# Peptides against a protein of PDB entry 6EJA, part 129

Target 1, 276 residues: chain A of PDB entry 6EJA
Amino acid sequence: VEYMPANPVRIAFVLVVHGRASRQLQRMFKAIYHKDHFYYIHVDKRSNYLHRQVLQVSRQYSNVRVTPWRMATIWGGASLLSTYLQSMRDLLEMTDWPWDFFINLSAADYPIRTNDQLVAFLSRYRDMNFLKSHGRDNARFIRKQGLDRLFLECDAHMWRLGDRRIPEGIAVDGGSDWFLLNRRFVEYVTFSTDDLVTKMKQFYSYTLLPAESFFHTVLENSPHCDTMVDNNLRITNWNRKLGCKCQYKHIVDWCGCSPNDFKPQDFHRFQQTARP

## One batch from the design tools (peptide; made by RFdiffusion4, then SolubleMPNN)

Design b2_p21_4_s4 (from b2_p21_4, 6 letters changed)
Fold by OpenDDE base, seed 4:
Structure b2_p21_4_s4 (fold): chain B 276 residues (1-276), chain A 21 residues (1-21)
Amino acid sequence: as target 1 above (276 residues)
Amino acid sequence: APSAELLAKGEEIRKEFDELF
């Protein structure tokens, strides 16, 4: 019998979707929908058809909303982080949505656990933040992610402008761009004016694949560092073909295979993941 | 390759970061 918490956490699911994956999105939405959770959907600015479809869905459910703003997001684009940050702000300003956790999803992503399991787990660990680190050499991670390089997102392309220094005193980390963040940490990221958050927001504004590193880095260097759990509890896209960033050379001046890409074998690892 | 304008902007940004970090 799964333990039912007395005060179950409520989740804000942020869905970042694009293209013509309406059917896929519908399937995913059906799989993750629960009346006690909240769903905030960002549709790519270029995906008008999908946007119309999502709007129709949002009108049917009181706990489903669509971002009134829309960004043109590209793979590896710095704007993706902006999308998350703005979504976080929006969600914090929605006083009628008392969510406890922020969880980002794409149309192809699923929680590794059932809703009941996820809620039970997060209710037990409501003070923790779940981010999966790369689990390898950090220097290699920095190089492969291009964190020591300056990028500019412009005209649907990530331009590599040159080298840059990683801020001194900052322990850079990263891994999966799928995470589970508690409200407290989201509040910190959103409203803190401390040097860490301010500098990191600026730094990652010119970063390739910022969502894979920003929250990790901010968390680990923040007063909330003790809340870090090296597990994102996600089933991400394990498509091996997507593992090499070279496939996106047309949209980013960077080529490399990400060591952070999940493999099918990682599925078993996630399924077997015990409570930290 | 990025335009001269983008490169110039990049250099400015780089300098800014070098000053800040």
Scores: peptide ipSAE 0.008, ipTM 0.355, DockQ to the pose 0.852
Fold by OpenDDE base, seed 2:
Structure b2_p21_4_s4 (fold): chain B 276 residues (1-276), chain A 21 residues (1-21)
Amino acid sequence: as target 1 above (276 residues)
Amino acid sequence: APSAELLAKGEEIRKEFDELF
């Protein structure tokens, strides 16, 4: 019997979707939908068909909304962070949605356990933030991520403009771009005017794959640093056999790795996974 | 660097996670 908390947390799920991943989205949505949670969906500006489909879903559920704004995002683009940040602001301004946690999802993501288990766990640790770090040499991570390089998103391409320095006094960290953030930290990221948040927002506006390190870095250097848990409670489908290839070189002046979409055969794996 | 207390809390959380997930 799962423990039922007296004051269960309510989750704001932010789904960033694009292309024709309607089947994956539908499956994921069905798996994560609960009446007590909130779902805020961003559809890529170029994905009009998908947008229409998502709008239809949002009309059926009072706790499902679609972003009125839409960005044209690309893989590794800085606009992805902008999407998250704007969605956070929107969610904080929605006074009728009393959410406690922010969780980002994509068509390539899937929760590992039941809603009851997740809610019970987060309710017990409602003051914590869950971000998975790379767990390796940080200098190597910086180089691999290109954090010491300046990028500009323009014309559906991430242009490498040159080298840059990481701001002094900032301990950079990162890893997974999937995270679970409590409302308090989201409020801090959204509304703080301190030097850290301001500087990092600017810094990451010219960063490749910003979501993989922005929130980690901000959290660890913030007054909320003692709330970090090095776990995102997610399973990402990284096909190790494929290795990291420069498959997006035509879009980004960098080589990186992208998670694979989950397939139906992966469901069994989800059931057997003890830890992400 | 995280405090010893934070690390201990992290371990506790991880333990709970392993039990629940």
Scores: peptide ipSAE 0.037, ipTM 0.564, DockQ to the pose 0.014
Fold by OpenDDE base, seed 1:
Structure b2_p21_4_s4 (fold): chain B 276 residues (1-276), chain A 21 residues (1-21)
Amino acid sequence: as target 1 above (276 residues)
Amino acid sequence: APSAELLAKGEEIRKEFDELF
């Protein structure tokens, strides 16, 4: 029994995709497509075949656009956060797309609810932000995520440069890199010049797997902290058997990341990411 | 291992962090 909201929220779906799985993406796209939502697709710079396919789709739908810029992102790379932040800015500048929520997706990720359920739910809680926290020892999380370590993304690799301190007065949090953010918070993250946003953007530009922690940390330390909901409304799709191990050292100078760090689609990045 | 250039950049970054945090 779902109620029909009088003013249903409109969602900007940001799809970050890579590889050659165009059919998979097409199936996922059809499953989530609705005329009242918006779809902004970033295709990895190295995925030219997929880019061509996505461009063809975007020309058929007025509410589907492809990022004119493309980044070469690596697994765990700080550039992924840059991708989201730039996408957020772009979406805020698209005045013809009156979206209310930002939702990130991959080709292998699905919302746990139908469109009607999702819209009804978000319309009811339109002032909230949905991020799933790790729900465990925060100190352990910091260590496992390497938040107390300094990383530099260069030459398709995350280089560990040494130790760093967590900023004083900041409560660090994180968990899933899948989130549902309302427009107001996205505006804050994008345009705020306060010390929190400024420092966190800088801090997380040298962070491993930044999307798993940046938005959590910013939100919880911001004036919007009371809008936090510890739920991302996602089906967690990760390889439980593999997880993050030292076999990924060819991409990142880190081992022991959380189960949320590794997703099945990340395997495709290994084929596309090579150090010079 | 990181190149000398990366190490130098790392030092610059560390300095920046010391100033910001």
Scores: peptide ipSAE 0.028, ipTM 0.524, DockQ to the pose 0.755
Fold by OpenDDE base, seed 3:
Structure b2_p21_4_s4 (fold): chain B 276 residues (1-276), chain A 21 residues (1-21)
Amino acid sequence: as target 1 above (276 residues)
Amino acid sequence: APSAELLAKGEEIRKEFDELF
């Protein structure tokens, strides 16, 4: 039974895309498009062909926009978090887009539920934030993610500079880099000047795979911690074999196992980002 | 690691989502 909420939530979908998979992106976009939602698309700075294609789509729909700024993103790069954070700021400044939830997507994502189902559910839990934790030993997570290592993104490479300490008093968490965040929490992350947000933004600017941990860590240590739901409402499949390979050494000075939720399509996405 | 409470809540929400839709 599908419910029709009296005040249905509106979703800002943030798509971070790269490469030349325009047809795949188009198919995915058509599958998730709804007139009541908003779509904000970032195209990698190097993906000019894809950018042109996405711009064409944005001209056809009033609720689709493309980021005027573009970053060069790499697999595991800290710039991915910057992309999300800047997108969040942009979306909050768009007063003509009254969105209630932030959902990140890639070209490899496909809807697992109908729009009505998703909206009905999120409308019921509009005050909650949905992030999936790794569900394992935290020390192991820190080691495998390289959170105790300092990285610098430069020249399309993540350079390992040395060791670092986890800030005292901070409970680090993470897992999937796919999340559903309510507007209130996004506002907090974007505009708060408290010590937590400030320090975490700094800390994660030198972090490998920051999107897999930043929002989890900030949320769980924030005044909004009670809004945490350890589920991102996505079908997740962590392929350990793929996640633990050192196939991207040319991009990242790390061989840790990413807790990323791998989809069969994600393999191709990672290959695209790994292009020298 | 996430707390037992977080894990339990996540599982509960997952089940509810699957049951309702």
Scores: peptide ipSAE 0.027, ipTM 0.629, DockQ to the pose 0.015

Design b2_p21_5_s1 (from b2_p21_5 with L2R D4E D5A T13K)
Fold by OpenDDE base, seed 5:
Structure b2_p21_5_s1 (fold): chain B 276 residues (1-276), chain A 21 residues (1-21)
Amino acid sequence: as target 1 above (276 residues)
Amino acid sequence: SRFEAAIAEFEAKTGLPVTPL
């Protein structure tokens, strides 16, 4: 017998999509759609065909909206974090959408459990935040993720500008860029003016693959640190072989793969610069 | 340059020093 909560949580699904995979997106959307949830879709600025298709879908459902703003993102780009942060702000300002949880998805994702199972689980743990950590040596993770490197996203490139230190006194963490965040924590990230949130937003605006580390780091160093759950099991890629492509692309393809693991020699693949 | 400006902005806002390439 499955637990049925008296006050079921309502989910804001944020879909970040790009390319021309309209059929895949439609399939995924139909699989996850429920009248009690909310769907906020960002289409890459360069994906005009897909944008037109998504707009058509949004006109058919009152609980589906498309971002009026659109960003151009690249693989590993800092703009992905900006997309999430702006989406969070938008969702908090939508007073007619009383959502309880934030969940990010891509067009290649597919549900691994029923809606009832997901809602029951999140309703039971509505005060928790679900982020999966890398589970390895943290110092090694920092180096391999390039967190000790300064990057600038500009002209559709990630420019490596130099080396930087990890903020002193901050426990940096990371792992999967797929997370389940409760409204309370999203409010904190969006509206807090404390030193942690302010500085971390700046730090990660010059970071490679920021979504794999930003929310982990902010949560674990915040007053909400006791709400951390090292698990994000909910949605996966429906086709890992064809859909899960964590590789360099002009338009970033966000997949549910494990955290990227770079070797020092891999950094030459990014644009490099030196001060004159 | 835009790169120098980015480094300067980062250092100013975070207080963290950068070692340029």
Scores: peptide ipSAE 0.497, ipTM 0.934, DockQ to the pose 0.897
Fold by OpenDDE base, seed 1:
Structure b2_p21_5_s1 (fold): chain B 276 residues (1-276), chain A 21 residues (1-21)
Amino acid sequence: as target 1 above (276 residues)
Amino acid sequence: SRFEAAIAEFEAKTGLPVTPL
């Protein structure tokens, strides 16, 4: 039995889903649903059947909403970051949803630990942000992620347009595209007008797999840098056949796959195309 | 072209130079 905090945190779960994984989504939703949390679901613009199914769920629960806007995203596309940023803005503008943490999920994710364990843990560390770093050579990470390359998302492709430099004075970091962010940092990312946030938003608008490093980089270079915890407590499933690594470093365990653990064969799954 | 426009926009907004392919 976990300790029940006096002021338990409330979580905004942001689900970005696509395709026909209705059954998987339903199972995941059932596993994570709690009346005290909030669920904001974005369905890919092309996934109309799934959208209809999710709308049905949202009508049954007052703490479940579907984004009124829908983006057509591609794997690795810059638009995924836009989806998260817009969702963050929406959630901050929902004054009737007093959430404390932002957690992103896909239909393939599944929690290992109970809600009580998660809430207890996050309530203890409510001032922290949880992002898993790659934990290796940063220069290699930059090269592997293509952060020194300019990409344009257009016509369902990520076009490589050329080489670029990392912004001067910025310590780039990243790892997993699954994160747990406290409301304070989300507010900073959403509303700050400082050079860091402004320039990074522009920089990552032309970035491959932006969600894997945007929040890491912004956090580590921001006044909130001391709130970073090198663990995302998340589950990702990039390849079902390969399985995923599990994180057991905290009282809340999650299984996830890191993009940095991709096999060379998986790299070809990118929808990137060289400039014609 | 759309590619040239994108490069120009990026450089204008970020101040970072791009070496086109």
Scores: peptide ipSAE 0.497, ipTM 0.934, DockQ to the pose 0.950
Fold by OpenDDE base, seed 4:
Structure b2_p21_5_s1 (fold): chain B 276 residues (1-276), chain A 21 residues (1-21)
Amino acid sequence: as target 1 above (276 residues)
Amino acid sequence: SRFEAAIAEFEAKTGLPVTPL
């Protein structure tokens, strides 16, 4: 039995889902659902079937809501960041949902801890932000991620338009597109008008896979930089065979890896990732 | 074109120059 903190954190889970993975989504939802947390679900504008199913769930639980707005997003698209940012704003405006942490999820992603473990851990470190860095040469990371390239999301495609430089004085970082952010930092990202946040929002609106780098970069260059923990407390189902075959070349002018659906066979990786 | 417009918008908003493909 895990330690139960006296003042447990409450988590806003933001689920960004698309397609027809209803069964997997239901399974994940069942696994992560708790009455003390909040669930805000965005369904891709084109996924009407899934939207109907998610709406049914939201009607059954008072702590589950569906975004009234829906974006048409593509893999690697800049619009994914917009989805997160808008969701953050919405969640901050929901005064009846006193959440302490923001956690993004997809149908293919799972926390590496049980709810009790996660809550206990986050309650102990409620002032920290958890983002996993690539942990490699930064110049190589920039090149590999195409951060020095300008992309435009248009007509369900990420168009590479040209080369660009990293803003002066900014230390770019990134890694996992799964993060655990405390409310304080989310407020900063959402409402700050400083040059960093303003410039980075613009910069990353023309970026491939922006969620893998935006929050890292903003955090590390912000007054909140000392709150970063290089760990996202999550397992992303990376399958080299399926996720790293440039499978999205038809919609992205780039080659990279993507997460895949979680399979029961992946459980061993879940256990291996879990650490005290 | 829409691409040229995007480049111009980026440069205007960020102050960063772009070398088009």
Scores: peptide ipSAE 0.510, ipTM 0.938, DockQ to the pose 0.942
Fold by OpenDDE base, seed 2:
Structure b2_p21_5_s1 (fold): chain B 276 residues (1-276), chain A 21 residues (1-21)
Amino acid sequence: as target 1 above (276 residues)
Amino acid sequence: SRFEAAIAEFEAKTGLPVTPL
């Protein structure tokens, strides 16, 4: 029996897109679109063709908007976190969009369940935040992620500048860069002036792949720590053999993993994955 | 240099020391 919520949650989907894959984006958009949700799309500053296409979509749907600002993002770049943080602020300032959850999406990310199932689940757990942790040795995670290294994003490159320490008293965590955050926590991240949020924003502005760790770390060390759920409710296509090679060494002074784009055959995995 | 400036800025804002490469 499927749970039918009396007050279903409404989701703000933030899409961060780049390149020229307009048809792919259109297909993904159609798959996730619902009249009761909101869609805020950021198009990379360099992707003008895609931007024009996305603007066309936004004109057709009242619940679709495009960021008036555009950033140039690179794989592993600190600017990706800035993109999310700015989009969060924008969404909070949109008083005509009463969203309850923030969900980020890309071409390589997809919800594991139908819209109805997702809404039902989130409506039941509307006070929780969903971030998937790495589930490994934390010290190893820090080393592999380069969290103890200082990086500078400049000239479309992540420069490794030196070694740094993890802030004392902070429990660092991370894993997936796909998250489902409730409005309350987004408000905290956006408007809090406490030492945790302030220092972490500065720390992660010089961090490689910051979205994989920032929200985890802030949440777990915040007054909202009891709302953490170790699950992101998503399917991502990872190929460790290929994706974890140093294929991005030309733009990042580090070796990391990247997700693969979904292929039609990957949809079978969605059906086979158990609901959290 | 821009790298030195970035290190200095980070140290100033976070209070965390950096060991440059």
Scores: peptide ipSAE 0.497, ipTM 0.935, DockQ to the pose 0.978

Design b2_p21_5_s2 (from b2_p21_5, 6 letters changed)
Fold by OpenDDE base, seed 3:
Structure b2_p21_5_s2 (fold): chain B 276 residues (1-276), chain A 21 residues (1-21)
Amino acid sequence: as target 1 above (276 residues)
Amino acid sequence: SLKEEAIAEFEAKTGLPVVPD
């Protein structure tokens, strides 16, 4: 039995899904569903069958909604970040959904922690943001991720246009594209008009795999930098293709490795580690 | 070309120079 906090946090789960994995999604949804949380689901524009199924689910639960807009997303596409940013804005505008944390999920995810454990933990650290860094040489990370390269998403392809510079004075960071962000930071990212947020949104709109780096970079260079915890809590099992495979050359003019190389042992860790 | 236009747009928006491939 987990400790029940007096003021438990409520979570907005943003699900970005595509394809025909309806059964998998249904299983995952049932596993993570709770009446006190909120679920906002984006279905790829090309996945009409899945969209219809998700709409049916959303009609059955008052705390489940589907994005009225749909993007065609590709692996590594800049549009994924746009999807998250727009969903964040939508969620902030939903005044009837008082969520405290933002958590992104895919259909391939499956929870390995109980709701009570997650809520108890986040309720204790409600002022923190949880992002996992790559933990390696940052220069190498930049090169491998292609952050020093300019990409354009067009016609379901990430076109490499040329070399670009990293903005001066900004400490670029990244790692896992799975993050737990508190409402305050989401508000900052969504509504701030400062130079940091503005420039980073522009910069990352031409970036490969932007979700693996954008939020890390913005957070670490923001007034909220002290809220960063170098841990994404590993609340789910990742049933996605991991590793360095150049299988997406037909989609992306890059053969990079995702920093999301998780070991099975990582899933058993539920530790808070503040970034120094 | 679309490529050149995109580069120009990025440079204009970000102020960062691009070396085309």
Scores: peptide ipSAE 0.225, ipTM 0.836, DockQ to the pose 0.888
Fold by OpenDDE base, seed 4:
Structure b2_p21_5_s2 (fold): chain B 276 residues (1-276), chain A 21 residues (1-21)
Amino acid sequence: as target 1 above (276 residues)
Amino acid sequence: SLKEEAIAEFEAKTGLPVVPD
């Protein structure tokens, strides 16, 4: 029996989906759906079939909406960050959706914890932000992620244009592209006009895999830095065999790892996820 | 070129210099 908080948090799940993964999406949606939460779904501009399917779902549930705008996104593309940022703004403008936490998901995701567990945990730590760091040498991380490289997303490709420096005075961090952010921090990211947020938005507009680093970096360098928890309550399925072999060379001028679908063999890793 | 324009835009927005490939 899980603790039932008196004031349970409500979660805005942002689903960024593409392709023809209707079955996976349906399965995942069924697993995560709850009447007290909110679901905001972005379907890739090119995925019309999936969009039609998602629209059907949204018509059946009052707490499910589909983004009226649609971006063409690619793996590792800067546009993914734009998608998140725009969705955050939209969600903040939805006054009828009093969400407390922002959680991003893809069609390939599956909940590791029950809704009750998640809500109980987040309700206890509602003032915290959960971002998993790489936990390694930061210089190596920068090099590996190509953060010291300038990229341009164009024609469904991430073009490497040259070398750049990390902004002075900024401690860059990153890791998982799965994050749990409280509303307050999302408000900060969305509406702050300070130099940090402004510069980071610009910097990461030309960044490969920006979602893996943007929110980490902004948070840790912001007045909200003390709310950082190095745990996203999720294990990104990094399979070295399948996800780390330059499989997207045709899309990105870089080699790196990508998350993979959950497999039964990954269950042991899920069990290792500990609460802070 | 697209490359040059992107670099120029980045430099203008961020103030960070870029060494082109």
Scores: peptide ipSAE 0.560, ipTM 0.950, DockQ to the pose 0.918
Fold by OpenDDE base, seed 5:
Structure b2_p21_5_s2 (fold): chain B 276 residues (1-276), chain A 21 residues (1-21)
Amino acid sequence: as target 1 above (276 residues)
Amino acid sequence: SLKEEAIAEFEAKTGLPVVPD
């Protein structure tokens, strides 16, 4: 017997997609689609074919929208965080979409839980935020992630500019870039003018793989810190491999291993450019 | 340069010093 909550949460799924994986995206979309949820899809600026396909899908469903803006993102790029932050703002401004949770997905993700299970779980823990930590030595994590390095995203490349320190008094954390965030925390991240959010947005705009650490760090140092759960629900990428940053030298001036898995389609984002 | 501008902007906005490469 599955628990049916009296006040079920409604989920805003933010899909960040690129490439030509239209069939895969369609399959994933059909697997996660429900009339009570909302789907906000960002298609990479360079993926025009996919964009056309996604637009066709969005016209068929009232609870599916495509971002009117499109960013060009690369593996490890700071622009990915910008994509999430802008999507969050857009979703908060959509007064006709009363969502309770934010969940990010890619075209390669596949749900391992039923909709009912997911909704039941989140409805029970609606005041919590789910971010999986790396579970290792934090100092080592900082070094390997390059959080003590300044990066600039330019011409489809992450340029290392120099060394920096971690902000004083900030407990940096990170791990998975797949998270489930409640609306309250998303509102805080989007609209807060406190020093933490302001400085962290600036700090992470020059950060490699910012989505793996930004929300963790902001949450843990915020008034919402007690809402953190060190677990992301099992939204599984069926095509994940453990990746090291060294294999992306053509797009990132950094060598290390990420605690997150990467997708084969990320290889299509490789580009060489002259250093600014 | 873009590098110098980025470093300057970061330092100005965060108050954190950068040691350039």
Scores: peptide ipSAE 0.560, ipTM 0.949, DockQ to the pose 0.922
Fold by OpenDDE base, seed 2:
Structure b2_p21_5_s2 (fold): chain B 276 residues (1-276), chain A 21 residues (1-21)
Amino acid sequence: as target 1 above (276 residues)
Amino acid sequence: SLKEEAIAEFEAKTGLPVVPD
């Protein structure tokens, strides 16, 4: 049975791109472009040629915009998280773009499933947030991620400043830096002034690979914790019940499975993977 | 040390250098 949502979700795709691979970006963009979605593109401050190319694209489509600000983005640095957070704020302030989901992409990403399949799935689970956890020992994760260490990003380098403590009462989590977040949670992260969000923004401004842990940690310790789904839809066996088999990749992947295969009972599985 | 291991893994994942304190 084909599922056609009555109120299909609209997606804000945030593309963080760098380098000179304009052709690759163009191909990827064409593959993910749809008139009902929104595309917000950040080009690395150092990638002027690519920036010019992206600006040309943005002039051709009303639902494509380029960040007026540009950061020197380095993967694993605090600046990457800042890029996401600022883009989230911008997108929320764009009242003419009624998006429902936030999805981050790079130029190397590529969709495996059709737009209709993605929209159908997210429309069914529009109240959930999809973040994949590491699935390992948490203490080991903290050590491997260096979360108990203080770092400073400066001059394209990460400076180790010393040791630090994880804030008490906070359950740290993380995994993939590819996530699907609903607007409600993005609003919370952007505008909340509670102690959790404030402390975590400060904490992660001096963190290695902050995007792999910030949103996980904030969500799981927030009033929105019940919306956490331990799956970013880019992992192996995303739906084991249905016999879905695939390998992890930084793309939207249903492992050959269709959203139409989901039944009400499948939601229980997602709830089981939810983390308070 | 744990610090060194964490730094090494970070560098491996990102290709970015980490300057120790």
Scores: peptide ipSAE 0.026, ipTM 0.564, DockQ to the pose 0.056

